# Ledger of designs, part 25: peptides against a protein of PDB entry 6B4J

Target 1, 315 residues: chain A of PDB entry 6B4J
Amino acid sequence: DITMQWYQQLQDASMQCVLTFEGLTNSKDSQAKKIKMDLQKAATIPVSQISTIAGSKLKEIFDKIHSLLSGKPVQSGGRSVSVTLNPQGLDFVQYKLAEKFVKQGEEEVASHHEAAFPIAVVASGIWELHPRVGDLILAHLHKKCPYSVPFYPTFKEGMALEDYQRMLGYQVKDSKVEQQDNFLKRMSGMIRLYAAIIQLRWPYGNRQEIHPHGLNHGWRWLAQILNMEPLSDVTATLLFDFLEVCGNALMKQYQVQFWKMLILIKEDYFPRIEAITSSGQMGSFIRLKQFLEKCLQHKDIPVPKGFLTSSFWRS

## One batch from the design tools (peptide; aimed at target 1 L215 Y254)

Design b1_p15_5_s1 (made by RFdiffusion4, then SolubleMPNN; from b1_p15_5, 7 letters changed)
Fold by OpenDDE base, seed 4:
Structure b1_p15_5_s1 (fold): chain B 315 residues (1-315), chain A 15 residues (1-15)
Amino acid sequence: as target 1 above (315 residues)
Amino acid sequence: LPDLPEAETPRPSLS
C-alpha cells in the first residue's frame, strides 16, 4: 500500500531525527542543557505568538523562525540563540518546531477554529523554505491523527488495549482513556490545520514555485476517505471539518470535478455514514448533511471564517 | 484544468 509506505517513511524519518539529536537531549552537561532549553524556546515561542491580529506581526514571527532555521542568531528570552551552538541544534529545532505546529492544531485550532489560517500560512511558508520541517509536520500529524493520512490503525494480536487506543490517536493517562468529545475536538483541530496548510501560500515567498504539499493532497485525502468504510462519528466530524476549511479552495481548483465529488458524497457516501451513526452521534452527521445540502443548493462553498484577506496583510 | 488521474478519483469513479 503506497499510503502506508508513505506513512512509514515519514515516521522513520522522524525517528531518525530524534536519534540524531539524542546527544543534545540526553546530555548531562549544564551548558548543553542550557543550549537545549534556549533552542526549544526559540523554536516554540514564536509559534505560540501567532495570532489573527496583524499581518505585520505574523511576518515578524515568520522572519524569526526562518532566521533561526537558516543558522542566523535570534533573540529569545533576552539571549542570542543560534542552531550553530550545537552540532545537533538544527535537527532538534526542526523537530521541535514541527511538533509545535501540530500541537497548535491539537490545542489552539481545536478551541478556536479561525486560528488555523495564521498558523497554517506560517507553516506553509516555512515548509516551502525548509522541506524537512514539512516532512516532520506530517510525521507528527500522522502519528497524532492517523485520519490525516488517512488510515485506520488495526488491533494486532498481543497488543495492549491502551497501545491500540494511542495508535487511534487517543490520549491515555493513568490507565484512563480520553473522552470521545475531547478526542474528536483534538482530531478536528489537526484536520482543520492540515486543510488550511494545503491551500495557503506565504504571500512574501516565490509564488511561482509549486506548493510543497498543495491541494492535490486535499483531493487525495478526500478520495482515500471516500474509498474507506466510514467510522462512527469520526468520519462525519472530520469530513465536515475538512470541507468547511478547504472546500472553497477545492471548488475553485477542481470546479466541475469537485462538484461531482460532492454529489458522490451526498448520494453514495452519506447513506453509509448514516447506517453506522447512532442517535447520540447524529449531531455530527446532521452538521455534515446540512453543510453539503446548503453548498449544493447554493452552488457555492463559503469562504471559511478566519480566512486571511488582503486587509490582514496590510495591517 | 486537466482531469485528475483515475488513481486519485474516489470510487465509484467520477467519470
Scores: peptide ipSAE 0.027, ipTM 0.629, DockQ to the pose 0.043
OpenDDE base, seeds 1, 2, 3, 5: peptide ipSAE 0.019, 0.024, 0.021, 0.023; ipTM 0.586, 0.616, 0.597, 0.622

Design b1_p15_5_s2 (made by RFdiffusion4, then SolubleMPNN; from b1_p15_5, 6 letters changed)
Fold by OpenDDE base, seed 4:
Structure b1_p15_5_s2 (fold): chain B 315 residues (1-315), chain A 15 residues (1-15)
Amino acid sequence: as target 1 above (315 residues)
Amino acid sequence: LPDLPEATVPRPSLE
């Protein structure tokens, strides 16, 4: 289908990117190794410095990342670093940067949901200027969280259980599969980051341009989820995460259409989620139910906690 | 972003 073709195209592009910079990553030359490490740090450290503290600091981080991707020298670890130091430098930096954004969803956003917004606005702004970084973000996101596509990976004949578990997004280390709570926490972080990216625009860019991966993809995601069989615990968790983060934006964009969709979730889709929800999984289901009931009752979806305001950008 | 057609409203999956 078209969704799986899109998924595969992004994965293929990501794999081709890895092959392109293989010379840099596999080099035994001491100088090449040094350049690799400097480029990796230059790509990833600024992303790790993203915080909710001040808009001015966020702008500095954005400018540094954009400068690096533009072939300009940047200061990193007390050294001048440029992607021009190696022919594969740009491809490597784009890949590592995209990987780091997704990793921040998986780790930082998973633990601190409000961190989604400052990370997402930088990612969105960089994506607007550097489309290849955006494609690589999607590739990394889709690989780690197939529910972000969304699709459900299938067990194939002859497949090892561990490989299937990895395809589902589980971490498997030393033949031990990740605990369900940790798995859902990581998936939640990535979905929340994605939901933030699709609604945010970098305020210092050309806002007249179309969002490179905007709210229409949010609508598509919801449509696809609702047209799939619910998964135990996963669907209730991630649907809540998505709607909590981008529901307000979708409401403003799609208005009556959005409310029709929300009613459809409550009336037609909830019973299907309930039917597959065990007593031990009722927490996620109840949370989603209460959220939707409140939103329908008040005819409003609240602005998510951590949403960036005009006051943030003046700080 | 433009509004999507009414036909794009999600529908329940078939059992």
Scores: peptide ipSAE 0.020, ipTM 0.612, DockQ to the pose 0.046
OpenDDE base, seeds 1, 2, 3, 5: peptide ipSAE 0.019, 0.018, 0.016, 0.020; ipTM 0.586, 0.576, 0.551, 0.616

Design b1_p15_5_s3 (made by RFdiffusion4, then SolubleMPNN; from b1_p15_5, 5 letters changed)
Fold by OpenDDE base, seed 3:
Structure b1_p15_5_s3 (fold): chain B 315 residues (1-315), chain A 15 residues (1-15)
Amino acid sequence: as target 1 above (315 residues)
Amino acid sequence: LPDLPDAVVERPSLE
C-alpha cells in the first residue's frame, strides 16, 4: 500500500529526527537546558501569535521564524536566540516548530475555524523554504490525525485498548478516553488546517515554484476517503470540514472533474454514510447533506470564512 | 461504490 508506505516513511523520518536531537533534550547540563528552553520558546511563541494579527504582523512573524531556521539570531523573551547555540539546535527547532503548527490546528483552529488561514499561509511559506519542516508537519499531523493520511488504524493482538484509542487519535488521560465531541473538534481543526495549507501560498515568496504540498494532495485525500468505508460520525465531520475549507479551491483547480467528484460523493458515498449514522450523530450528517445540496444547487462552493484577502495583507 | 481510478488519484485531470 503506497499510502501506508508514505505514512511510515514520514513517521520514520520524524523518529530519526528525535533521535538526532536527544542529546540536547536529555542533557543534564544547566546551559544545555537553558538553550533547549530558549530554542523551544523561539520556535513556538511566534506560531502562537498568528491567531490575532494583521497582515503586517503576520509578515513579521514569518520573517522571525525564517530567520531562526536560517541560523540567524532572533529575539525571544528578551534574549538573543540562535539554532547555532547547539549542534542539534536546528533539528530540534524544526521538529518543535512543525509540532506547534499541528498543535495550533488541534487547539486554535478547532476552537476558531477562521484561524486556519493565517496559520496555514505561514506554514506553507515556511514549508516552501524549509522542506524538512513540511515533512515534520505531515508526520505530526498523521500521528495525531490518521484520517489526514487517510487510514484507519487497526487493533493488533496484544494491544492495550488505551494504546489503540491513542492510535485512533483519542486522548487518554488517567484511563479516561476523550469524549467524542472533543475528539472530533480536534480532528476537525487539524483537517481544516491541512485543507488550508494545500491551497495557500505565501504572497511574498516565489509563486512560480510548485506548491510543496498542493491541491493534488487534496484530490488524493478525497479519492482515498471515497475508496474507504465510512466511519461513523468521523467521515461526515471531516469530509465537511475539508470541503468547506478547500472545496472552492478544488472547484477552481479541477473544474468539471471536481463536480463529478462532488456528485459521486452525494449520490454514491453519502448513502453509505447515512447507513452507519445513528440518531445521535445526525448533526454532522445533516451539516454535510446541507452543504452538498447547497453547492450542487448553486453550482458553486463559497469562499470559506476567514479566507485571506488583499485587504488583510494591506493591514 | 465505484472506486475512483488510480490514475485520477495520482494525476487528476484539469478538464
Scores: peptide ipSAE 0.023, ipTM 0.628, DockQ to the pose 0.068
OpenDDE base, seeds 1, 2, 4, 5: peptide ipSAE 0.020, 0.020, 0.021, 0.020; ipTM 0.614, 0.611, 0.609, 0.627; seed 5 fails the geometry check

Design b1_p15_5_s4 (made by RFdiffusion4, then SolubleMPNN; from b1_p15_5, 7 letters changed)
Fold by OpenDDE base, seed 5:
Structure b1_p15_5_s4 (fold): chain B 315 residues (1-315), chain A 15 residues (1-15)
Amino acid sequence: as target 1 above (315 residues)
Amino acid sequence: LPDLPEATVERPSLD
């Protein structure tokens, strides 16, 4: 399976990255520890500052991240910080930055869906300039949300239940698995972030180049989902999240072919979701149903709430 | 309906 090979390659690359900067992360030297903490803050704080407030602030954040990745000194915590302070500094920063983008999907986007767009446009722009950060974003995303690949992890003989739950994307702490609603909320946030990344370009970049991970991957994701058996509650939830965020962009890009796919979803795949939906899961099912019916009736998919407009970039 | 071929999944046709 080409999809599983791609998944494994990204996980292997991520693992090799961790091994590369192990000297920095495991150092007992006080100066090395200080450098590590400074680099970690420099990589992650700007991402946490991303907001829907002003395009000018978003540009400042982007420029800071890009400068850091380019080996230039940046101000962080009142100090000058550079990846050149340690031979493993760049690899460490790329990894932590990618991890933080995915974490913002998992936390911020999960709670505030509109936050997907400003986070995604920065991530896309950084990915265009720093492809390795993009690969690491995918690796982190795929590990936390296998449904973003998509694939469904399987229970293997001799596997601990907790390990299987973690493979499915659940958080397990003190032998307690997270509640289903919290799990779906986190998965939704990550899928929404991904759906935003694949359609957005940083407006101050070259933009003549091909998107490093564009809408063709959105088409791939949909096709792969349709070729899989639906999961109870999960498929209805994430399919809605994906289509709500990137359905308008896919419609504009693929036109008649997109509508053929949407009809296929409604007529062929949706009954398969219905067949596995319990009475307690009708919320996600009904939401998807109403979305599909409305889109097909109107022959349109609305621009998602929070989509960045020209007025945002002028602020 | 037939499943979409894996090879075509990554390379969508607009035809």
Scores: peptide ipSAE 0.018, ipTM 0.584, DockQ to the pose 0.063
OpenDDE base, seeds 1, 2, 3, 4: peptide ipSAE 0.017, 0.015, 0.016, 0.017; ipTM 0.549, 0.561, 0.558, 0.564; seed 4 fails the geometry check

Design b1_p15_6 (made by RFdiffusion4)
Pose (drawn by RFdiffusion4):
Structure b1_p15_6 (pose): chain A 315 residues (1-315), chain P 15 residues (1-15)
Amino acid sequence: as target 1 above (315 residues)
Amino acid sequence: SEELEEIANFEPTPP
């Protein structure tokens, strides 16, 4: 409940932001759309540019967003634009910027697991300088993936199925329901991004402040899920690609206590899945063991493939 | 169950 209450605080807090700019979106004038068009454009593209080439150019995207959010003018396609044009623009750009980070994790990181880090450092950095943006990221991240909270949505009695599948985060239209394969990845990329944000810190600017969403939330996540019965395919999958990304940082931080958590899912939580999962979906549960059978004996959890090296920063 | 309770009651600390 402490979590479910905190879960609602962010959700209805985001709905307050959906209404604070109400009128900027619900506007049909020509100029009214041009403004809505140029802001969302110049605010959601720099996030899409976030690449793995170098941290040198990764700073440009960070600065371009800091200037845009802090109110300074920003060079866009054609003429420069700024938030000072409209008082509602700031509380609007922060909304669309937050969704893009989760969205970039939704599509890109789900397919390319390594791009989770170059995106997370910009987000973990922008979260420091502007905390309001972070709560909005925790807002969108949580609804689109309630498994990141983590809370498994229970079945409410007397309701149709298509109504329930939407609560699980499946993308559904009038007649189309998102397949399970093309769904499981959209959740993986989301928590792989979440597992990266909590362990990374923006290096530049020399800040003595603390990480806004500390690695502590990584411990509670593993603990909060491992105490409850696992879902068949979702848990064994999400439980793996979270440890692959953040298992190295947790091993260093909570040295022995983290190991105890691992020798628990090995002998207490694995059986909790072998029966729950049918023979047609053991694919996820198998990767989870192949991951631990090594890590437990090697006494080490490999650094996530795609970690930003020193070479990446200087270069 | 006891090991789960110990893990669940663990108070994490920041880096």

Design b1_p15_6_s1 (made by RFdiffusion4, then SolubleMPNN; from b1_p15_6, 7 letters changed)
Fold by OpenDDE base, seed 5:
Structure b1_p15_6_s1 (fold): chain B 315 residues (1-315), chain A 15 residues (1-15)
Amino acid sequence: as target 1 above (315 residues)
Amino acid sequence: SKKLEELLNFVPQEP
């Protein structure tokens, strides 16, 4: 399976990255610990500062992240920080930055769906300039949300239930599994972030270059989902999240072909979702159904709430 | 379905 091979390759690359900077992360030296903490803050704080407030602030954040990744010193926590402070500094920063982008999907976007767009446009722009960060974003995303690949992890013989739950993307702490609503909320945030990344380009970059992970991956994701048996509540939830965020962009890009896909979802896939949906879980399916039927009726998919406009970039 | 196969085989050109 080509999709699973791709998944595994990204995970392997991520693991190799971790091994590369293990010396920095495991060091007992006080200076190394200080450098690690400074680099971690420099990589993650700018991402946490991303907001929908002003395009100018977003540009400042982007420039700071790009400067850090380019080996330039940046101010963080009142200190000058550079990846050159340690031979493993760049790999560490790339990994932590990518992890933080995905974490913002998991936390911020999960709670505030509109936050997907400013986070995604920065992530896309950084990915364009730093492809390794993009690969690591995918690796982190895929690990936390296998549905972003997409695949549904299977229980293997001899596997602990907790390990299977973690593979599915659940948080398990003190032998307590995360509640389904919280799980779906986090997964939704990550899918929404992904759906935003694949359609957005940093407006101050070289627009003549091909998007490093563009809308073709959105088509691939949908096609793969449709080729899978639906999972109760999960498939309906995430398919809605995906279509709400990037449906307009896919419609504009693929036109008639995309409408054929939506018709196929309604005619062939909805019955399959409904067949596995309990009465208590019907809410997610109803929401998806109503959204898609409205889109088909109006022959239009709305621009998602929070989509960045030209006025945002002038602020 | 034949329709699904056609969609799966559709290689979207990157914009």
Scores: peptide ipSAE 0.132, ipTM 0.808, DockQ to the pose 0.874
OpenDDE base, seeds 1, 2, 3, 4: peptide ipSAE 0.055, 0.088, 0.070, 0.106; ipTM 0.767, 0.782, 0.779, 0.792

Design b1_p15_6_s2 (made by RFdiffusion4, then SolubleMPNN; from b1_p15_6, 8 letters changed)
Fold by OpenDDE base, seed 1:
Structure b1_p15_6_s2 (fold): chain B 315 residues (1-315), chain A 15 residues (1-15)
Amino acid sequence: as target 1 above (315 residues)
Amino acid sequence: SEKLKELLSFVPVDP
């Protein structure tokens, strides 16, 4: 399976990255610990500062992240910080930065869907300049949300139930599995962030280059989902999230072909979702159905709320 | 369906 091979390659690259900087992370030396903390803050704080407020502020954040990844010193916590402070500093920063982008999907976007766009445009722009960060974003995303690949993890003989639940993307703490609503909320945030990344380009980059992970991956994702059996509540939720965020962009890019896909979803895939949906889970399916039927009726998919306009970049 | 197979075989290229 080509999709599973790609998944595994990204996970392997992520694991190799962790192994590369293990000396920095496991060091008991006080100086190494200080460097680690400074690098971690320098990588993650700018991402947490991303907001929908002003394009100028977003540019400053982008420039700071890019400078850090380029080996230049940046100010963080009142100190000058550089990846050159440790031989493993760059690998560590790339990993932590990628992890933080996905975490913002999991937390911030999950609670505020409009936050997907400013986070995604920075992530896309950084990915264009630093491909390894992009691969690590995918690795983190795929691990936390296997539905972003997409694939459904299988229970293996001898596996603990909790480990299987974690593979499915659930948080398990103190032998308690996460509530379904919280799980779906986090998965939604990550899918929405992904759907935003694949359509957005940093406006101050080299626009002549191909998007490093563009809308063709959106088509691939949809095609793969449609070739899989639906999961109760999960498929309807995430398909809605994906289409709400990137449906307009896919419509503009693929036009008639994309409309054929939407018709196929309505005519062939909806009955399959409905067949596995309990009465208590109908809300997610109804939301998807209403959205798609409205789009088909109007022959239009709305621009998502929070989409970055020219006025945002002039602020 | 044949329509699904056709859509799944289509690999769009980004501009």
Scores: peptide ipSAE 0.034, ipTM 0.743, DockQ to the pose 0.913
OpenDDE base, seeds 2, 3, 4, 5: peptide ipSAE 0.034, 0.032, 0.032, 0.031; ipTM 0.730, 0.732, 0.728, 0.721

Design b1_p15_6_s3 (made by RFdiffusion4, then SolubleMPNN; from b1_p15_6, 9 letters changed)
Fold by OpenDDE base, seed 1:
Formats: structure tokens, C-alpha cells, sequence
Structure b1_p15_6_s3 (fold): chain B 315 residues (1-315), chain A 15 residues (1-15)
């Protein structure tokens, strides 16, 4: 399976990255520990500062991240920090930065859907300049949300139930599995972030270049989902999240072909979702159904709430 | 999967 091969390649690259900076991570040396912490803060704090407030602030954050990845010194925590402070510094920063972007999907976007767009446009712009960061974003995303690939992890003989639950994306702490609502909330945030990334370009970059992971991957994702059996509650939830965020962009890009896909979802896929949906899970299905039927009726998909306008970039 | 191939065929092949 080509999709599973791609998944595995990204996971292998991520694992290899971890191995490259293990010396920095596992060092008992006080200076190495200090460098590690400084680099971690320099990589992650700017991402946490991303907000919907002003385009100018977003540009400053982008420039800081790009400078750090380019080997330039940046100010962090009152200190000058550079990836050149350790031979493994760049690999470490790329990994932690990518991890932080996905974490913002999991946490911030999960709670505030509009936050997807400013985070995604920075991530997209950084990905354009630093492809390895993009691959690591995908690796982190796929590991936390296998539905972003998409695939459904299978239980294997001899596997512990908790390990299977973690593979499905659930958090398991002290032998307690995460509640379904919290699980879906986190998955939704990550899918929404992904849906935003694939459609957004950093406006101050070379826009003549092809998007490093553009809307064609959105089409691929939808196509793959539609060729899989639906998963109870999960498929309806994430399909809605995806279409709400990038449906307008896909409509503009693929036009008639995208409408054919929406019709296929309504006519072929909805009955399959409904067949596996319990009465307690009907909310997610109803939401998806209402959204899609409205789009088909109006022959339009609205621009998502929080989409960055020209006025945002002038602020 | 023939259905997947059909769906993917509607996507312009990126060079």
C-alpha cells in the first residue's frame, strides 16, 4: 500500500532524526543540558505566540523561526541562542519545532478552531523554506492522528490493549483511556490544522513555487477516506472538520470534480456512516450531513471562520 | 482499488 509506505517512511525519518540528536538529549553535561533547554525554548515559544491579533506580529514570529533554522542567533529568554551551539542543534530544533506545530493543533486549535489559520500559514511558510520541518510535521501528525494519513490501526496478536489504544490516538494515563469527546476534540484540532496547512501559502515568500504539500494532498486524503470503511463517530467528525476548513479551497481548485466528490459522499458514503452510527453518536453524523446538504443546496462552500484576509496582513 | 484510482484520476498530475 502506497499510503502505508509513505507513512512508514515519514516515521522512519522522524526516528532517524531522534537518533541524530540523542547525544544532546541524553547528555548529563550541564552545558549540554542548558543548550538543549535554550534550543527547545527558542523553537517552541515563538509557535506558542502565534495569534490572530496582527499580521505584523505573525511576520515577526515567522522571521524569528526562520532565522533560528538558518543558523542565525535569536533572542530567547534573554539569551542569544543558535543551533550552532551544538552539532546536533539543528536536528533537535527542527524536530521540536515540528512537534510544537502539531501540538498546537492538538491543543490550541482543538479549543479554538480559528487558531488553525495563523498557525498553518506559519507552518506552511516554514515548510517551504525548510522541507525537513515539513516532513517532521507530517510524521508527528500521523503518529498522533493516524486518521490524517489516513489509516485505521489494527490490533495485532500479543499487543496490549493500552498500546492499541495509543496507536488509535487515545491518551492512556494510569491505565485510564481518554474519554471519547476529548479524543475527538484533539483529533479535530489536528485535522483542522492539516486542512489549513495544505491550502495556505506564506504571503511574503516566493509564491511562484509549488506548495510543498498542497491541495492535491487534500484530494488524496478525501479519496482515501472514501475508499475506507467508516469508523464510528471518528469518520463523520473528522470529515466534517476537514471539509469545513478546506472545502472552499478544494471547491475553487477542483470545481466540478470536487462537487462530484461531494455527491459521492452524500449518496454512497453517508449510508455507510449511518449504518455504523449508534443513537448516541448521531450528533457528529447529523452535523456532517447538514453541512454537506447545505453546501450542495447552495452550490457553495463558505470561507471558513478565521480565514486570514488582506486586512489581517495590513495590521 | 479501482474507485480510488478513479477519484485520483480527477486530480491534475503535478509534474
Amino acid sequence: as target 1 above (315 residues)
Amino acid sequence: DEKLKELLSFVPVEP
Scores: peptide ipSAE 0.036, ipTM 0.742, DockQ to the pose 0.405
OpenDDE base, seeds 2, 3, 4, 5: peptide ipSAE 0.033, 0.036, 0.036, 0.034; ipTM 0.737, 0.741, 0.727, 0.725; seed 3 fails the geometry check

Design b1_p15_6_s4 (made by RFdiffusion4, then SolubleMPNN; from b1_p15_6, 9 letters changed)
Fold by OpenDDE base, seed 3:
Structure b1_p15_6_s4 (fold): chain B 315 residues (1-315), chain A 15 residues (1-15)
Amino acid sequence: as target 1 above (315 residues)
Amino acid sequence: DEKLKELLSFQPQEP
């Protein structure tokens, strides 16, 4: 399976990255620990600042992240920080930055859907300049949300139930699995972030370059989802999240072909979702149904709430 | 489903 090979390659690259900076992360030296913490803060704090800022401030954050990744010193926590402070500094920062972007999907976007767009546009812009960060974003995203690949992890013989639950993306603490609503909320945030990344380009970059992970991957994702058996509550939830965020962009890009896909979802895939939907899960299904019916009726998919406008960039 | 096969075989052009 080509999709699984791609998934595994990204995971292997991520694991190799971790091994490359293991010396920095496992060091008992006080100076190395300080450098690690400074680099971690420099990589993650700017990303956490994205959710509530104007376009001008977003540019400042982008420039700071790019400067850090370019080996330039940046101010963080009142100190000058550079990836050159340690030979493993760049790999560490790239990994932590990518991890933080996905974490913002998991946490911030999960709670505030509109936050997907400013986070995604920065992530996309950084990915254009730093492809390795993009690969690591995918690796982190795929690990936390296998549905972003998409694939459904399978239970293997001899596997502990908790390990299987973790593979599915659930948090398991003290032998207690995460509640379904919280799980879906986190998955929704990550899918929404992904759907935003694939459609957004940094407006101050080289627009002549091809998007490093563009809308073609959105089509691929939808096609793969439709070729899979639906999962109870999960499929209806994430399909809605994806289409609400990037449906307008996909419609504009693929036009008639995309409408054929929406019709297929409504006519052929919905009955399959409905068949596995319990009465307690009907809310997610109804939401998806109403969204698609409205889109098909109006022959339009609305621009998602929080989409970045020209006015945002002038602020 | 022929419709599904068609859609799945569609290779979108890179934007």
Scores: peptide ipSAE 0.113, ipTM 0.799, DockQ to the pose 0.906
OpenDDE base, seeds 1, 2, 4, 5: peptide ipSAE 0.079, 0.033, 0.111, 0.086; ipTM 0.785, 0.691, 0.802, 0.791

Design b1_p15_7 (made by RFdiffusion4)
Pose (drawn by RFdiffusion4):
Formats: sequence, C-alpha cells, structure tokens
Structure b1_p15_7 (pose): chain A 315 residues (1-315), chain P 15 residues (1-15)
Amino acid sequence: as target 1 above (315 residues)
Amino acid sequence: VFPDLPPAVVPRPAV
C-alpha cells in the first residue's frame, strides 16, 4: 500500500498536469496549432537523436533540452523557438518530454538493449536539473508498464477480458489485440531503461547533488516482486533483463545482501515458476537460469552489454 | 522476506 499510495500520487499528479495546460491542446486556431506543433517538435526530437556514437555529441542533446526547458531559445528546423511564447508551454513540454523517454524505451530499447544507457544518462541528468520532469517520467512509465511499479494488476470481477488486457498494458484497438511477443518486448525495453536510469549519473556539470531516483529503488523492485507469486511469462522475463542491466551495480552496492537475494530465486523462486509456467512458455524461465547458473558460480554479474565506457565519454 | 536497506550511492563516471 505504501507503494500503491505512492503509485497514485504520481498518477493523479500527472492528471493535474494534463489539465494545467488544458486549452493548449484543445485549441483549433491556426496559430494555436502552430505553437502546439513547434513545441512538441523541438522537444521530442532531441530525445530521438540520442545515439551511441559518442558522449561528446550526447551533450548537445542534453544542453539543447536544458535550454528549452529552462526557457532559453532553441534552434529548430527553420526559425528558433522558445517556451516563452506561451505560459502553458512549459507545463506542456515537460509532459511531452517525459513521455518520449519512456517511448524511446518502449520502441528502441526493446529492440536494441544497448541504447538504454545513452538515453538513461540524459534522462537521469535532466531529472536532477528539473525534478518535475522526473515525476512525469515515473507517471508515464508506471501506467504503460505497471510491472515497473511493481504491481501486478488483479482481475476485477464481472468485467470483460478486453477491458482487463488494457490494464495489463497491452496495446488494443477496436478489434486488434497486441500479440504477446510484440508485447513482452515493449515491457522489457521499459524496465531495461528503468534499470539503467537508476545506476547512471550525468558526468558533466560537476554536481554534488544526489541521484534523484537512487539505486535504492532497484533493491525494492527485486524485493517487491520476489515476495509475490510470479506471473508465468512476464516475471521470468522481466526478472532477467532487469538483472542483466542493473545486476552489476547492485552487486557492488549491496554486496552480500544482493547475493542472498540471488541464492533465493535459485532455490526458492525458481520452483515458484516451474509449476506456474506451462510447457509452452518455459522460454523465459530458461534464460533466467542460464543467467544465474553462471553468475552464482562466477561470483560476478557481467557489466551490461552497452555500458558507456570512458572512451565513449572522452571521444 | 527481504529487508529494506539504506540508500545506495551512485557514483559519477570518469570522463
């Protein structure tokens, strides 16, 4: 409940932001759409540019967003644009910027697991300078993936199925329901991004402040889900690609206590899945063992493939 | 089962 109450605080706090700019979106004038067009454009593209080439150019995207959010003018396609044009624009850009980070994790990181880090450092950096943006990220991240909270949505009695599948985060339209395969990845990329943000800090600017969403939330996540019965395919999958990404940082921080948590899912939580999962979906549960059978004996959890090296920063 | 532990320290990467 401490979590479910905190879960609601962010959600209805985001709905307050959905209404604070109410009128900027619900506007049909020509100029009214041009403004709504140029802001969302110059605020959600720099996030899409976030690449793995170098941290040298990764700073440009960070600065371009800091200037845009802090109110300074920003060079866009054609003429320069700024938030000073409209008082509602700031509380609007912060909304669309937050969704883009989860969205970039939704599509890109789900397919390309390594791009989770170059995106997370910009997000873990912008979260410091502007905490309001972070709560909005925790807002969108949580609804599109309630498994990141983590809370498994229970079945409310007397309701149709298509109503329930939407609560699980499946993308559904009038007649189309998102397959399970093309769904499981959209969740993986989301918590792989979440597992990256909590362990990475923006290096530049020399800040003595603390990580806004510390690695502590990585411990509670593993603990909060390992105390409850696992879902068949969702848990064994998400439990793996979270440890692959953040298992190295947790091993260093909570040295022995983290290992105890691992020798528990080996012999206490693995059986909790072997019976729950049918023979047609053991694919996830198998990767989870192949991951631990090594890590437990090697006394090490490999650094995540795609970690930003020193070469990446200088270069 | 799992105890809650103190906040973790996240160091900044070396540039």

Design b1_p15_7_s1 (made by RFdiffusion4, then SolubleMPNN; from b1_p15_7, 6 letters changed)
Fold by OpenDDE base, seed 5:
Structure b1_p15_7_s1 (fold): chain B 315 residues (1-315), chain A 15 residues (1-15)
Amino acid sequence: as target 1 above (315 residues)
Amino acid sequence: MFPELPDAVVERPEI
């Protein structure tokens, strides 16, 4: 299908990127190792510094990332660092930057849902200027969270259980699979980050250009989810996460059409979720139920907590 | 075997 082709194309592009900078990553030379470490820090530290505190600080972080990707020298760890220090430096930095954005979804957003918005607006703005970083963000996101595509990986004959668990997005360490609550927490963070990216534009960019991966992909995601059989606990959790973060934006964009979709979710799809929900999984189910009922009753989806306002950008 | 829901193309909003 078209969705799986798109998934595979992004994974192939990501793999080709890794192959391109393999010389840098596998080098035994002390100077190459130093350059690699400096580039990795320059790519990832600014992303880890993203916070909800001030718009001015967020702009500084954005400008630093953009400068690095543009071949300009940046200060990192007390040293001047540039992607021009190695012919594979740009590809490596783009890959590691994209990986770090997804990791912030997996870790920071998973623990602090409001962190989705400042991370997402930087990611969106960088994507506008550096499309390859956007493709790599999708590739990393899809690999860690197949539900972001969405698709459900299938167990194939001869596959090890651990490999299947990893394909589903579970962490497996020392033959121990991640607990379901931790798994869902990480998946939630990544879905929330994705839902924020598709609705946010960097306010200092060219606003006349079309969003490189906008709300139309949010509509596509919902449509695809509704065309899939629900998974126990997973679907109720991630559908709530997605709608809580981008439901207001989708409502504003698609108006009556979005409300028709929300009614379809409540009337046709929600009973299918209920049918597969065990007594031990009622938490995610009840949360989705209450959200849908409240939205339909009030004829409104609230602006998500942590949404960036004009006052944030003046700070 | 999860029943393949027919590709009910939720009519893509006219983007």
Scores: peptide ipSAE 0.023, ipTM 0.603, DockQ to the pose 0.054
OpenDDE base, seeds 1, 2, 3, 4: peptide ipSAE 0.014, 0.020, 0.020, 0.024; ipTM 0.571, 0.608, 0.593, 0.615; seed 4 fails the geometry check

